# Ledger of designs, part 87: peptides against a protein of PDB entry 6GMG

Target 1, 331 residues: chain A of PDB entry 6GMG
Amino acid sequence: DSDDRVTPPAEPLDRMPDPYRPSYGRAETVVNNYIRKWQQVYSHRDGRKQQMTEEQREWLSYGCVGVTWVNSGQYPTNRLAFASFDEDRFKNELKNGRPRSGETRAEFEGRVAKESFDEEKGFQRAREVASVMNRALENAHDESAYLDNLKKELANGNDALRNEDARSPFYSALRNTPSFKERNGGNHDPSRMKAVIYSKHFWSGQDRSSSADKRKYGDPDAFRPAPGTGLVDMSRDRNIPRSPTSPGEGFVNFDYGWFGAQTEADADKTVWTHGNHYHAPNGSLGAMHVYESKFRNWSEGYSDFDRGAYVITFIPKSWNTAPDKVKQGWP

## One batch from the design tools (peptide; aimed at target 1 G63)

Design b2_p28_4_s2 (made by RFdiffusion4, then SolubleMPNN; from b2_p28_4, 17 letters changed)
Fold by OpenDDE base, seed 1:
Structure b2_p28_4_s2 (fold): chain B 331 residues (1-331), chain A 28 residues (1-28)
Amino acid sequence: as target 1 above (331 residues)
Amino acid sequence: SEAEKEEIERALEQEKQSQLAKYASLNA
């Protein structure tokens, strides 16, 4: 019964968080305590703390995606996604590598493809692009000025994104952001917006028309970044989990991690905020927990997933959901 | 959208066991 999800109750604006629990380089807390932290640290609109609204608490209650949802202000569309794939590594490992004992050819190819993605380079590419976008936003008071600035920045850097179609997710992302159009958001002024990043982990073998082996062990050709741009076509991501390889085995559809706009240059020191499952305090799943993980802990992912994408979206600069510095845990 | 919410709820409901196992390992 889908009815086990509960919206967390409101927390008083002045309530301080309880200490987070450290675990293997992560900091963990129950969702209600994260709401307390969020109100103290991330809730600010125009420099003023805000109580998390019922709508925001409802969004948050959806688990890992809920953390990204409440902080970005919209349900993740995943349209502007980046990754890095080492084609030479992939080809060399396929040619020179051998399946492990008991590993099928499909398992081997799926594993080699997964291992050929570089999460750090994917994240770096997204940060690079977000930086370019932020420069283009800063002095632009209308969308035309933003697009002109963006094209100029890309031309100066000889970036392959300059050749993208005007209708591509890259150029259309800002205009498709609800908060850009909101009076209390961007109010159609690009200079009021900033680029932010989140990550999605998911399964490559989502094509129902493909072989069972691809659904079980991955599709080596699926969700690769375009050469030069690093753009991933996410249109085929339908939140389909990995197929079980043994009876009773089950896999999760996705995981979402919120990064925002941290300025920490060392990727390994960046903090990623994510949730475990939807909030069901009276159900079998129990209360939702929120994790603040270092990049290493986030990027490692799970066996449920063989793809990671780093997605760019936009939020108003007046929001503090994506501060320059994020501290792990409390205090 | 409401449709997106329902999709998430269905996905999460079907994967309860996997979710529990995945995040329980973070606390072990």
Scores: peptide ipSAE 0.088, ipTM 0.763, DockQ to the pose 0.253
OpenDDE base, seeds 2, 3, 4, 5: peptide ipSAE 0.037, 0.026, 0.091, 0.028; ipTM 0.708, 0.619, 0.763, 0.716; seeds 2, 3, 4 fail the geometry check

Design b2_p28_4_s3 (made by RFdiffusion4, then SolubleMPNN; from b2_p28_4, 19 letters changed)
Fold by OpenDDE base, seed 4:
Parts: sequence; structure tokens; C-alpha cells
Structure b2_p28_4_s3 (fold): chain B 331 residues (1-331), chain A 28 residues (1-28)
Amino acid sequence: as target 1 above (331 residues)
Amino acid sequence: SEEEEERIKKELEQAKASQLAKYASKNQ
């Protein structure tokens, strides 16, 4: 119930974190200890360490999305999303593959579609685009200059994104970022901003007008990236969870993982920060935990989800919520 | 809008219950 969520208390600015718990390539801690780490490592504005505000602690308290929210400075809109889908693999497996014993045709098709997404290639595509955007931002002092630079970069790379409509989330993403307009943020200066990445896991079978089988086992045609661009139309994502396949079964609506702007070239070495659930220390769910996972641990996802999207947004360069290097755990 | 904030709140509330069990199960 919504009534069990509690905002974590303030942590003293100089309070050092307790050691994280290592677990199968992840590092885990309670939310209060993550706040301590965040204040030591990620809180810096213009090089100065900051205490996490009550508002930021409230955002964080919402769980997995809260980690992305506090680090990006805005609730995720998910508009500029990328993925990679192997259409040839999908078609070949549907044609030549067979349902497993006890697997329905719909379950088979949903599974084959899920397996035809490549999380690593989707992430790489988002990184490529973020790099192009960062080059376009670097010396642009107004939005017009940014857009002109972006178009030039895309043309030089022969990138299909150059053909996107001017109203596309791709071109409007910076303008629609609150921190870009803030005086202490971008102050309408693109050169003060940088592109950052987070990931969302979600369910494909969200269409209520579709078959029950699609809602239970996935919609093979939903949330595919556009060829050439890798853009995913997220307009139909309404945070509807997977439908139960058996009595008493329940699924989570989404998961969010924060990457930021790490420069580690090896995807497998990148660190993804995410939360389990909303903070309910006095409720049945208990205290929120924060995880720092390697890409492999993050990208594996759960059976609740059959889609992964890698989303680009922007933060001020003066924020340290997206450093070039992220160290897993503490110390 | 207030409606969007309420929707966000509801969406945030639903993400809550089952993630713990899943993270625990992957760590077994």
C-alpha cells in the first residue's frame, strides 16, 4: 500500500558509508547507506559535496525508479529510447524453431521475440548516440547551434537519425529537460549539459485490446526498435505489468538502472545502480536496498520483463551524478 | 500536471512488492 512509503532520514554530510555487501557480481546496501555514498561521491555540484535534500530523498524512496530520478534530476520520461532487435534471428527461429514441451505457440513466440533483443547492442547504440550528442553539445551555446551540430555529426556518420522529424524525441530531448532551463543547471546553454544513459525493463504485452496470450506471454511485435535508428516508440508503455499465467502469480511493472556517463569501453565492466522497491522500513516490504550491478547482472533482467530499453537524457556537467568512472560498492 | 503526478505516484507504488524476492532469488 502507498501508505507504507517513508522518506529516508537525512544523513550527515561527512558520514562515511558502511561497507556494501558483495553478492554474485553485485554490491548491495540499504538506502540510508547509499545516501551516505551518494553524498561522498555523487552529490557534488560545481565541485562541492552536497547533502541529499529532502526532495531528493523522497524521489529516491520510490525504489528502482528513484535511483534514476535522484541522479538524473527528473522523473524518467523514457522518450529517447534505444534497443537492438535481430529480425533475421526472430524470423528464422519462428520458422525453424519449435515450442518446448508444454509451451504454447504464444509463449514460444513471446520467448523468441525476447531472445531476439540484444541488450549489449542496444546499450552500445545508446552510447554511440550519446557520444554524438555530447560532441554536438560541447561548443554549442544555444539550442540552434546544438541542433546544427547534431545534424552535421549525424550527416558525417551517415546516421539514419538525421532523417528524424524535428519534433522527434531525439531533437526535442534537450529542450524538454528541466535542468537545461534551470539557472543553476544548463541555463539554456547546451555546452553546460551532457548526455547520460539509464535503462528500463518492462513488459511488451501491455495492450488491453490484444489477446490474453499477448498479455501473458508477450507481444512479439511491440516495442521493436526502428531499423537504422534503433529508436523505440515508448508511447504505448503505460507501466502495465505482465498478466498472471497462474493463480496467485504477480509481476512487477518495471525496473530502472542508472548508468550515467561512464567511459569504460568494455560494456561488461560498466556499473548499473538500481533499487529493489520503495522504502518501507516499518512495512511488509522493509527497507529499500540499492544495488550496484555489472552490466551482465543488470541486463539479465527478470521474467517480469521481455523488453529492455536504453534511454538518453541530459544533466548539467556541474553535477557529479554521472562520473566517468563508477566504483562498485564501498570502499 | 497534478494528474500526471498522481499517475506517476501510482506507477511508483506498483513497482514495489515483487522486486525484493527476485533480487534475493538471483543471489541464491
Scores: peptide ipSAE 0.061, ipTM 0.731, DockQ to the pose 0.366; fails the geometry check
OpenDDE base, seeds 1, 2, 3, 5: peptide ipSAE 0.060, 0.025, 0.038, 0.024; ipTM 0.735, 0.635, 0.705, 0.603; seeds 1, 2, 3, 5 fail the geometry check

Design b2_p28_4_s4 (made by RFdiffusion4, then SolubleMPNN; from b2_p28_4, 14 letters changed)
Fold by OpenDDE base, seed 1:
Structure b2_p28_4_s4 (fold): chain B 331 residues (1-331), chain A 28 residues (1-28)
Amino acid sequence: as target 1 above (331 residues)
Amino acid sequence: SAAEAAEIQAALEQAKQSQLAKYASENA
């Protein structure tokens, strides 16, 4: 019940975190201890530590999405999303593969579609695009200059994104970022902003007009990236969970993981920060926990989800919520 | 926005039971 959600209390600015708990490639802690770490490591504005505000603590209390929310400065809109799908693998496996024992045809097709997505390549595509955007931002002092730079970069790289419509989320993403317009943020100066990445896991079978099998086992045709660009149309994502396949089964609607702007070239060494559920210390769910996972742990996901998208947004360069290096756990 | 409010509500309505179970198993 949403009524059990509680905003975590304020933590003193200079309070150091307790040690995180390591577990199978992850580091885990309770939300209040993450706030302590956040204040020491990620809170900096123009080089000064800041206490997490009541508003930020409230955002954080919403769970996995709250981690992305507090670090990006806005609720995730998911408009500029990327993925990678191996069409040849999908077609070949459907043609030559066989359902497992006890697996229905719909379950087989859903599984094959899920397995045809490459999380690492999707992540790499998002990083590539973010790098192009960052180059376009670097010396642009107005939006027009940014867009011109972006088009030039894409043309030089022969990137299919150069053919996107001017109304595409790709070109409008910066303009639509609240922190870009803020006086203490970008102040309408693109050179003060940087591209950052987060990921969303969700279910493909969300169409209520589709078959029950698609809702239970996935829609093989839903949320595929566009060829060449890697862009995913997220307009049909309404946070609808997977339908139960057996009585009493329930699934979660989404998961969010924060990457930011880490420069680690090895994807397997990158750290993803996420939460388990909304903070309900007096409720059945209990206190919210925050996890810092390696890419392998993050990208594995759960049976609740058959899609992963890597989303680009922007934050001011003066924020330290997306540092070049992220250390897993504490100390 | 209305869309954001709806998404927030959707986030609150979902008990992450499956996710919790998986994390618990990994932490055991």
Scores: peptide ipSAE 0.041, ipTM 0.748, DockQ to the pose 0.276
OpenDDE base, seeds 2, 3, 4, 5: peptide ipSAE 0.030, 0.029, 0.024, 0.026; ipTM 0.725, 0.725, 0.631, 0.715; seeds 3, 4, 5 fail the geometry check

Design b2_p28_5 (made by RFdiffusion4)
Pose (drawn by RFdiffusion4):
Structure b2_p28_5 (pose): chain A 331 residues (1-331), chain P 28 residues (1-28)
Amino acid sequence: as target 1 above (331 residues)
Amino acid sequence: SDPRLNATEEEAEKILEKYQEAEEKAES
């Protein structure tokens, strides 16, 4: 009867996954089967396949956060985040639009703020920033050389990110990555690391001392990207879900999607990996399923979330959790 | 099935609790 979280059992390294295919842009498989796929194409350490460890299987079993947790080796902090927001569209649709049939002004403002975000440009911005970071760390063998290389390209590119504080989440992103300091990971050598990207969908109205309207319909001023840099201050994100509008209405508090470092230029052809909920085959929600969605399927989101953030972190180059290509389903 | 399509309050709370558990585990 218990809807307790259970850890999926160990899968032998030779066990191949059951086949599955995408349908209308998304593919799903039970977590036990995804572990088999992950061990075949994502588990490599210096080219050697590995079994998903007990600890990794435990992390994965927590739901959507599990895929990102496993692939990055760290519970996601969302410290370095980017998004795109059309300020002009937002200001114009507020002073020119009107609420639709059956909207409070708080609901109208909350929706307009939501629709003003552009998740394609947001992902595109994280893409170009991660590319600058990777070029900065290519031949840099200490952090100082990495920061010098990073600032040099940002200044020459006239990127407002050059003026970020030395201790900001942007410039401190590499040094604050645990695997960067680990002797078996980056060993304080930026050339042994790689920037990767994952996404978080979440709710904007997370201030418990705010009006109920913002908790139910969103806070338009919350989690907007700074101009020029596109940085999103994620410090006030506390994993608080959207408040219900009627009794019995449940909302999920967040969703994580793993992109990695795919080389595909078509943002619509990129694949994003995420789970539906925690693993509980003997319980109410059932077994965890891992979804592999095209970008538009992922960025479609849900009414639970009115905010999207594209996050940059680092993993060692010796890993294979962020390959150049990601294929939906199996084979 | 994905609860984000139409979750009950009870289902949402259960998910929330597990996500909070994962966060506490990561901080400990």

Design b2_p28_5_s1 (made by RFdiffusion4, then SolubleMPNN; from b2_p28_5, 12 letters changed)
Fold by OpenDDE base, seed 1:
Structure b2_p28_5_s1 (fold): chain B 331 residues (1-331), chain A 28 residues (1-28)
Amino acid sequence: as target 1 above (331 residues)
Amino acid sequence: SDPRKNPTAEEAERIQKVNAEAEAKAAA
C-alpha cells in the first residue's frame, strides 16, 4: 500500500504565518503554516533565518515524531529518559483499592500503575539533569573536560547519577549526538552544545511473551524509573502499540512532544509542540496539524499510552529550535 | 477532534508504517 505521506512544499522565507486556531486550550495550525512560523522563529543558524530544507520538511511530515525530529536534528533515540514513579502510592492502591464496576483485575493494576507516575516530577527531574549538563558544558572544550565537570557537579549535588557507568547513556549521550561532531554544529566542542528535552508517550505492555492482559491493559512493572537517578530503561520500547480490547479498536504506537530549553519555571506555563499524524493531504487522514500545548494538555496524553518519559538530547547553541521562551500560537 | 485519540485500526496501521519507515531512514 503506497504511503500516502507527502512532503510539504517549500515556503518562502519571508512568508508570515496565518493566525493559529484555538483548540481546547491549545494552539493549532496546518503543517504548512507551522513551517512558516518555524522559518520566522526557530530556523535561525548563527542568528540568520533559514528556509526549511527538503530533508527537514520530509522529517516533519512523519507527524508527531517529525516535530521533535526537525527541531532536535535527529530521529529520537530515547536513550537518556527520565520519569517519576510513586511506589508507595502504587502499593497502597493495590492493597487497599478495588476494581471499578466492570473493571478486571489486570485493568485495575494497569490503571493504578499508570496513575502512580507523576508527569510533573518526571519533567522536573529531566530539567534538573539538563541544567547540570548545561553547567558542565559551558566551559568545556573537549569531551574529557565535559565529563569531569559533570562528575563534579553531580558530586556537589550528591546526585545518584554520579554512580552511573562511564558507558551509561547518561555519560555517552553527548558523544553519540551527530550534531556534536558536525563542523557547523558542535565541532567536538561541548561548550557549543546545550541540553534539550522532549517527551515520549508509549505503551508499557510491549512484551510479546507476556500475558494478553498486560498487552491490553498495561504491564505494571514495565518502564519504571530507577530509584535515585530517575533513569528509565527504554531498551524494551519497540514502538509496539496497545493491543485492542474490542474488535475494530486500534491504538497509536507513540506520541512525541518538543519542549527544548524553555526557562519558564512554572511547568504549567511551558509550551509543548507536537503533531497529530503524518502529512497526507490527499489521503484519508488529511493534512498534518501541529499543536502547541500547555504542559497539562500534553501530559494528559491519550488512552493509547500508559507511560511518559522525558528525554534529554543535545543541539548546537547556534540553533534557535530551543529558545528560552516559546510563545503559543501566532502572532 | 484530535484524530490520534482512538484511531481506527486502519489509521493506526498507516501511522505505524510511517513511523517504522522514519526509524529505518534515521538508522541509515
Scores: peptide ipSAE 0.026, ipTM 0.684, DockQ to the pose 0.820
OpenDDE base, seeds 2, 3, 4, 5: peptide ipSAE 0.023, 0.029, 0.022, 0.024; ipTM 0.685, 0.683, 0.580, 0.616; seeds 3, 4, 5 fail the geometry check

Design b2_p28_5_s2 (made by RFdiffusion4, then SolubleMPNN; from b2_p28_5, 13 letters changed)
Fold by OpenDDE base, seed 4:
Structure b2_p28_5_s2 (fold): chain B 331 residues (1-331), chain A 28 residues (1-28)
Amino acid sequence: as target 1 above (331 residues)
Amino acid sequence: RDPRENPTAEEAALIQKYNQEAAEKAAA
């Protein structure tokens, strides 16, 4: 079938990328050119360039998730997710606001809920937590030491995360990271790991037992962050897309954006790397493209999604897939 | 992809297919 996914071919290790093109305020390129950039910039293990392996190219070829997959070294589990929701704004708008002309009550409520999420604050919360985790990792040579450090850091900051259960994704995330256990990765040494961030966009109305309106227009009560911690329960995210409202309409079930561990303090200047769709050079969708977007471009999302979560995972410090500085585009 | 544009049903179905395949591959 011409629409089948294709794994992009290998690129020579020393091949330089072609210039990226502007696209809706983003830097955009075809997947093979991203592989070239990746090999030049992000591929380094212990300071040495690496050719993207066939396995990595295969992961990448799956589209938006592929970018995060390649750079994080694992398929996104989405267990340690953060967001920010303005409950007061939500309640006030529901009480005092009105549906737009032609907007149903369900549409109105779904929209108001979507608008009550603060993407920037959600991102900042994830960065804050990642920073705490990184401090806890820095001098910890076993998991016990890491956990002790983490608890101390949280206590010092009076952070509600200190009250999370030991089995919480917050505390279990490190030990559940494959690269932490790998000999050439963390080798069970927390100090060899660092926290990194990616983002997932998805649909709130995934409950099949709920009303059709919620599936079409969103579930205002779904996937809200817990007060104090900012943690989002992602257990009900089953990659179910938004239900169509008209014939011919379709929605994608998720989008992923890779941030890594950039140190840029201004959220608006951070770069998010993401893909459009799986690689189908001979199909109707065409070749996969990779985008490097500023935060505003990423956080805008698509109408397919009404939730954004910022997820923390870990990678070995020896990997360069999450550098301090990310340059948008090429050159 | 233009963030202002929704995919066609056919396009979305194809993308979803491989999104699901990715998840299945990772779980295997």
Scores: peptide ipSAE 0.655, ipTM 0.931, DockQ to the pose 0.771
OpenDDE base, seeds 1, 2, 3, 5: peptide ipSAE 0.649, 0.647, 0.648, 0.645; ipTM 0.931, 0.930, 0.931, 0.935; seed 3 fails the geometry check

Design b2_p28_5_s3 (made by RFdiffusion4, then SolubleMPNN; from b2_p28_5, 15 letters changed)
Fold by OpenDDE base, seed 3:
Structure b2_p28_5_s3 (fold): chain B 331 residues (1-331), chain A 28 residues (1-28)
Amino acid sequence: as target 1 above (331 residues)
Amino acid sequence: RDLRDNPTLEEAQRIQAVGQEAAAKAAA
């Protein structure tokens, strides 16, 4: 129960992390030890290490979303999300494929839709857009300059995003970022900000007015990226978990993975940081653990989810929560 | 094989929706 959630205690600023434990190709540690690592590696503001504040520790304690929350500085809004969907593959498999033994038609269609998403291409699209945004942010000292730069960049690349409405999440994302407006953050100066990426796994069958089959096995038509842009309309994501397919079965509502702004060109070598559950050291769930996973491990997801989105947000360049290089585990 | 067609992690490593939902409510 959420009532068992405990805010991890403060860790001394100079406390070094204990070694992480390998787990299923990931590096794993308890949340308290992650705080130690975070303070040593990611806590820097204007080049100075910071102790994780009580507020930040409280955010972190909420689980997987807490990792993204602490590092991005805000609770995920998920408005600027990207994915890649192979429509031809989907149509072909529906036409020429058949349900597996014991698989219902709805289950088959849901699975085929799930398999038609390409996580790597979705991630690459987000990285591409983030790069464009970062170029637009550079030397832009007001929002107008940023937007002008962004439009120019998109035009030069013949990117379909250039056709998005000025009020779209794409163009409004920066001004809607709290840290952009903070005096010790962006201070309304786009050039002080950089684009960062996190990922969300969630369930497609969230529409309660739809069929039970869609809620159980997925909605093949839900949360597809728009052609050309790759944008996913996340407005219908209400953190509703998959419906049970059998008695006693239960699913969780989402997973979040933090990527930040790594420059590693090989997607398979990128590191994604995420948590297992809220911190309940005295409860049945136990202490929260933090995982640093390679892209392969992250993108695999779980049966709880049939969608993955890669989301862009912004943080001040003065923060070190999104360094160019992330090392997996400790040391 | 579909990358996302994997079983959920063991319970000790499984994401808990309750805490996550609480965070969402607190942040709203």
Scores: peptide ipSAE 0.025, ipTM 0.679, DockQ to the pose 0.194
OpenDDE base, seeds 1, 2, 4, 5: peptide ipSAE 0.026, 0.024, 0.024, 0.024; ipTM 0.691, 0.671, 0.695, 0.695; seeds 1, 4 fail the geometry check

Design b2_p28_5_s4 (made by RFdiffusion4, then SolubleMPNN; from b2_p28_5, 15 letters changed)
Fold by OpenDDE base, seed 1:
Structure b2_p28_5_s4 (fold): chain B 331 residues (1-331), chain A 28 residues (1-28)
Amino acid sequence: as target 1 above (331 residues)
Amino acid sequence: RNLAENPTAEEAELINKYNQEAEAKAAA
């Protein structure tokens, strides 16, 4: 079938990328050219460039999740997710706002809920927590030391995360990271690991037992962050897309964007790397493209999604998939 | 094209198929 996924071929390690195409604050290129850039910029392990392996190229070829998968070294688990929701804005708009012309009550409530999420504050919360984790990792040579450091940091900041259960995703995330246990990764040494961030866009109306209106227009009460911590319970996210409202309409189930560990203080200047769809160079969808977008472009999302989460995971410090500075495009 | 806003049903089905396959592959 011409629409089948294809794994991009290997690129020579010394091959330089072609120039990216700039478009409305984004830089875009075909997946093969991204592999070239990745090998030159992000592939380094222990300071040495690496050719992207067949397995990594296969992961990448799956589309939007592929960029996060390759750079994090694992398929996203989404357990340690953060967001920010303005409850006061939500309540006020529901009370005092009015549906647009032709907008149903369900559409109105779904839209108001979507607009009540603050993507920038959600991102900042994730960065704050990642910073705390990185401080806890820095001098810890075993998991016990890491956890002790983490608790101390949280206590010093009077952070509500200090009240989380020891088995919560917050405290268990490191031990559940495969690269932490790998000999050439963390080798069970927390000080060899660093926290990184990616983002997931998805649909709130995934409960099959709920009303059709919630599946079509969103569930205003779903996937809200817990007060104080900002943690989002992602257990009910089953990658179910938005339901169509008209014949022939369809929606994609998720989008992923890779941030890593950029140190740029201005959120608007941060770069997010993401893919459009799986690689089908001989199919109707065409070749996979990779985008490097500014935060505004990423956080805007698409009508397919009404939720965004910012997720923390870990990678070895010896990997260069999450550098302090990310340059948009090429050269 | 970028991730298409309001893709056709056929396009969305194809994209979702391989999004699901990615998850299945990772779980294997």
Scores: peptide ipSAE 0.693, ipTM 0.935, DockQ to the pose 0.902
OpenDDE base, seeds 2, 3, 4, 5: peptide ipSAE 0.690, 0.694, 0.692, 0.692; ipTM 0.935, 0.934, 0.934, 0.934; seeds 2, 3, 4, 5 fail the geometry check

Design b2_p28_6 (made by RFdiffusion4)
Pose (drawn by RFdiffusion4):
Structure b2_p28_6 (pose): chain A 331 residues (1-331), chain P 28 residues (1-28)
Amino acid sequence: as target 1 above (331 residues)
Amino acid sequence: SAADRAKAEEHVANLRAAGKARIDEMYA
């Protein structure tokens, strides 16, 4: 009867996954089967396949956060985040539009702010920034050389990110990555690391001391990207879900999608990996399923979330959780 | 860490509160 979270059992390294295919842009499989796929194509450490450890299986079983947690080796902090927001469209649609049939002004403002974000450009911005970071750490063998290389390209590229504080989430992103300091990971050598990207969908109205309208319909001024840099201050994100509008209406508080470091230039052809909920096959929600969605399917989102952030973190190059290519389904 | 797992458990509690019907709708 218990809807308790259970850890999926260990899968032998030779066990191949059951086949599955995408339907209309998304593929899904039970978590036990995805573990088999993950062990075949994502588990490599210096080219050697590995079994998903008990700890990794435990992380994965938590739901959508599990895929990102496993692939990055760290519970997502969302410290370095980017998004795109059309300020002109937002200001114009507020002073020219009107609420639709059946909207409070708070609901109208909340929706317009939501629709003013551009998740393609947001992902595109995180893409170019991660590329600059990877070029900065290519031949840098200490952090100082990495930061010098990073500032040099940002200044020459006239990127407002050059003026970020030395202790900002941007410049401190590499040094604050646990696997960067681990002897078996980056060992304080930026050349042994790689920038990777994952995405978080979440709700904007997370201030418990704010009006109910913002908790039910969103806070338009919340989680907007800074101009020039596109950085999103995620410090006030507390994993608080959207408040219900009527009794019985339940909302999920956040969603994580793993992109990694795919080389595909078509943002619409990129694959994003995420789960539906925690693993509970003996309980109410049932077994966890891992979803592999094209970008547009992922960025479609849900009414639960009115905000999207594209986050940069680092993993060691010796890993294979962020390969150049990601294929939906199996084989 | 313990704190990370506490945050993930808060999310699991939220999923239980969202209920199966909402999850089914989202991933239909």

Design b2_p28_6_s1 (made by RFdiffusion4, then SolubleMPNN; from b2_p28_6, 16 letters changed)
Fold by OpenDDE base, seed 3:
Parts: C-alpha cells; structure tokens; sequence
Structure b2_p28_6_s1 (fold): chain B 331 residues (1-331), chain A 28 residues (1-28)
C-alpha cells in the first residue's frame, strides 16, 4: 500500500533531460527527469519516439520495481532466475573460518553464505543463457520452432538446461510473456522478440517456519542455484524482508535493477538502472529518484539483502528499452 | 572514493528504508 504515491506528470515529448548528478560511479536524477531521458532514448517503438503513457508513468512510480516494470513491459515474475554459488568456498569458510568479534554463529553462517555467491558469475550465466535464447529466437516463427532451436543450441553446448522439464520456467518463459502475444509486440512470432536481463536483490530468510536466527541473519541454504544450470528456485520468494536484529531496525523487501540487453563485454562497465522508492513528492519519502549504476555499485547491494538473482525475460525487438549500448547519466 | 560511495549508499538505503512498508507488493 502506497497511499501517498503519485503518478509523475507527463513530460513533453521533445523536452531534453537536465544533467544527472554523478556520485561514485552512479548517475542520479529525479524521476521526472528520467522520464525525459526515457522518452529521448528508450521510448522508441518501431523506431519512433513515444511519450511515456500514463500507465507507464504509473508503473514507474512504484520505485525500483517500477523501473524494471516500465522497461520490460510487465511486472517482474522472477521465474527464470540465475545465480552462482561457490560451494567449496562456503564449506571451507565454515570449517576454517570463525565468527568476528561479537558475531553470532548464525550471523557468521549467513554472512559466509552471502559472500559465497558470485554476482559476476551469476550475471555472466544469465548473459550466456540469454545469448543462447536469442540465437534460438532469431529465425523461429512459432513457439515450436523456438523450442526446437533452443534444445539444439543447448545440446551443442552440452548445457545442463537441456535436461529441464518442458514445463520449466526456462522453456515456458516466452509463452508466458504478455508482449509476445500482443499484436503490436511479438504477435506470436519468436523472431520478433529478444531476451533481456534484470536483477533482483532480496532476503534469503523468508521461511516463517524457520528459526528467528535465519530470518534475522539469513538462511544459508535458501535460494541457491542448481548445479550445472545455475537456475534459482524463486517460488519461495514472497518479498518478505529481513527481520530486525535490533529494536527500531527495519529492512526493505527487495531491490530491482534493469540491465536489458547491453553488449558490453566487461561486466564492470555495464549500467544498471534502478529507483530508490515509490514517488511521493508530497509525502515523507519525497520524490522518486532514478539511479544508473555501474555493475559494482549495483551488485554490492545493501545489508537488507543477501541474495542476488539475474532474471531473463523477453521484450519485442521493436522496443528500445534494452539497447545494445546504455549511456550512464546525461548528457 | 570509498567515502563517496558510503555517502551515496547511505542515502539510497535511508530513502528505501523509509518507505519499506509501502513498496509495491503487487503480483506477489
């Protein structure tokens, strides 16, 4: 519930953005100015610049999730998620490491688990899979052709994803994408779609039946990727925030970052777009701000979260919300 | 600088935390 949430007003189509504020590898601006940039850079449908619609502005106003929402065209379902976990590091650190001064055993284990995730490898895995999917999409004019191509690509690469069930989010992701079925979207033609990536940060300790320690300090066993595939079962992610560790402490339920389909090979140079909170210019939170962060800034996350997943979805190729090159800030 | 990052991160975190209960939970 966001009672004081306000939909940002429309911006003139030809209004240029004001300069973003740089801050340690990030570029930051108010949401209205992001709308201006979005209209100039990302709004294009079939090569034509578009004004952000009222519906899109409403989606955007929801904050971090809103950035991903407006650019992907749908509310994030997070079904096709990837991560990388170093099991050996985890085991070794638990065995040979020790809690820091004042750190509880549960806190230590939660921290070690968090640190055993490799964000860069997780991101790389998602990019790899997205690339495979894009190859499968390229000349497929129906879903059957796409799936056949996908299986062939996976077989050629000896990828463990080839063993996934037909009902797996991996194979069902395209058909479950609304824009794929839309007349002005994919129109049921896979070759009109492309894979895109966003990231979600969230808390592992969401099991209400688990110990309080897991809810406070993390569940070391939760939301680990499957070996070989890198797939994360996101079915138990219900946007439950970390439990307070001290009186008055509170945590946020999630964060979302939009990557799209950038072709930059160096992960550290990729740009991630995200928001701070829902837009409440007349409320206590104030206006929503949008950040364009480098990978390092994004992937570090916050203490609110101990998991990061990289999610694949699809958008029509006619949309420019996921260009090959993203420029940080303005100009 | 590391200091700049800390300041920036704190700013973002504080703003997010202030609205943690009002973040969109639709479709969850």
Amino acid sequence: as target 1 above (331 residues)
Amino acid sequence: SAEDKEIADKGIENQKKAGKERIDKLYS
Scores: peptide ipSAE 0.031, ipTM 0.682, DockQ to the pose 0.066
OpenDDE base, seeds 1, 2, 4, 5: peptide ipSAE 0.022, 0.025, 0.028, 0.023; ipTM 0.614, 0.679, 0.677, 0.638

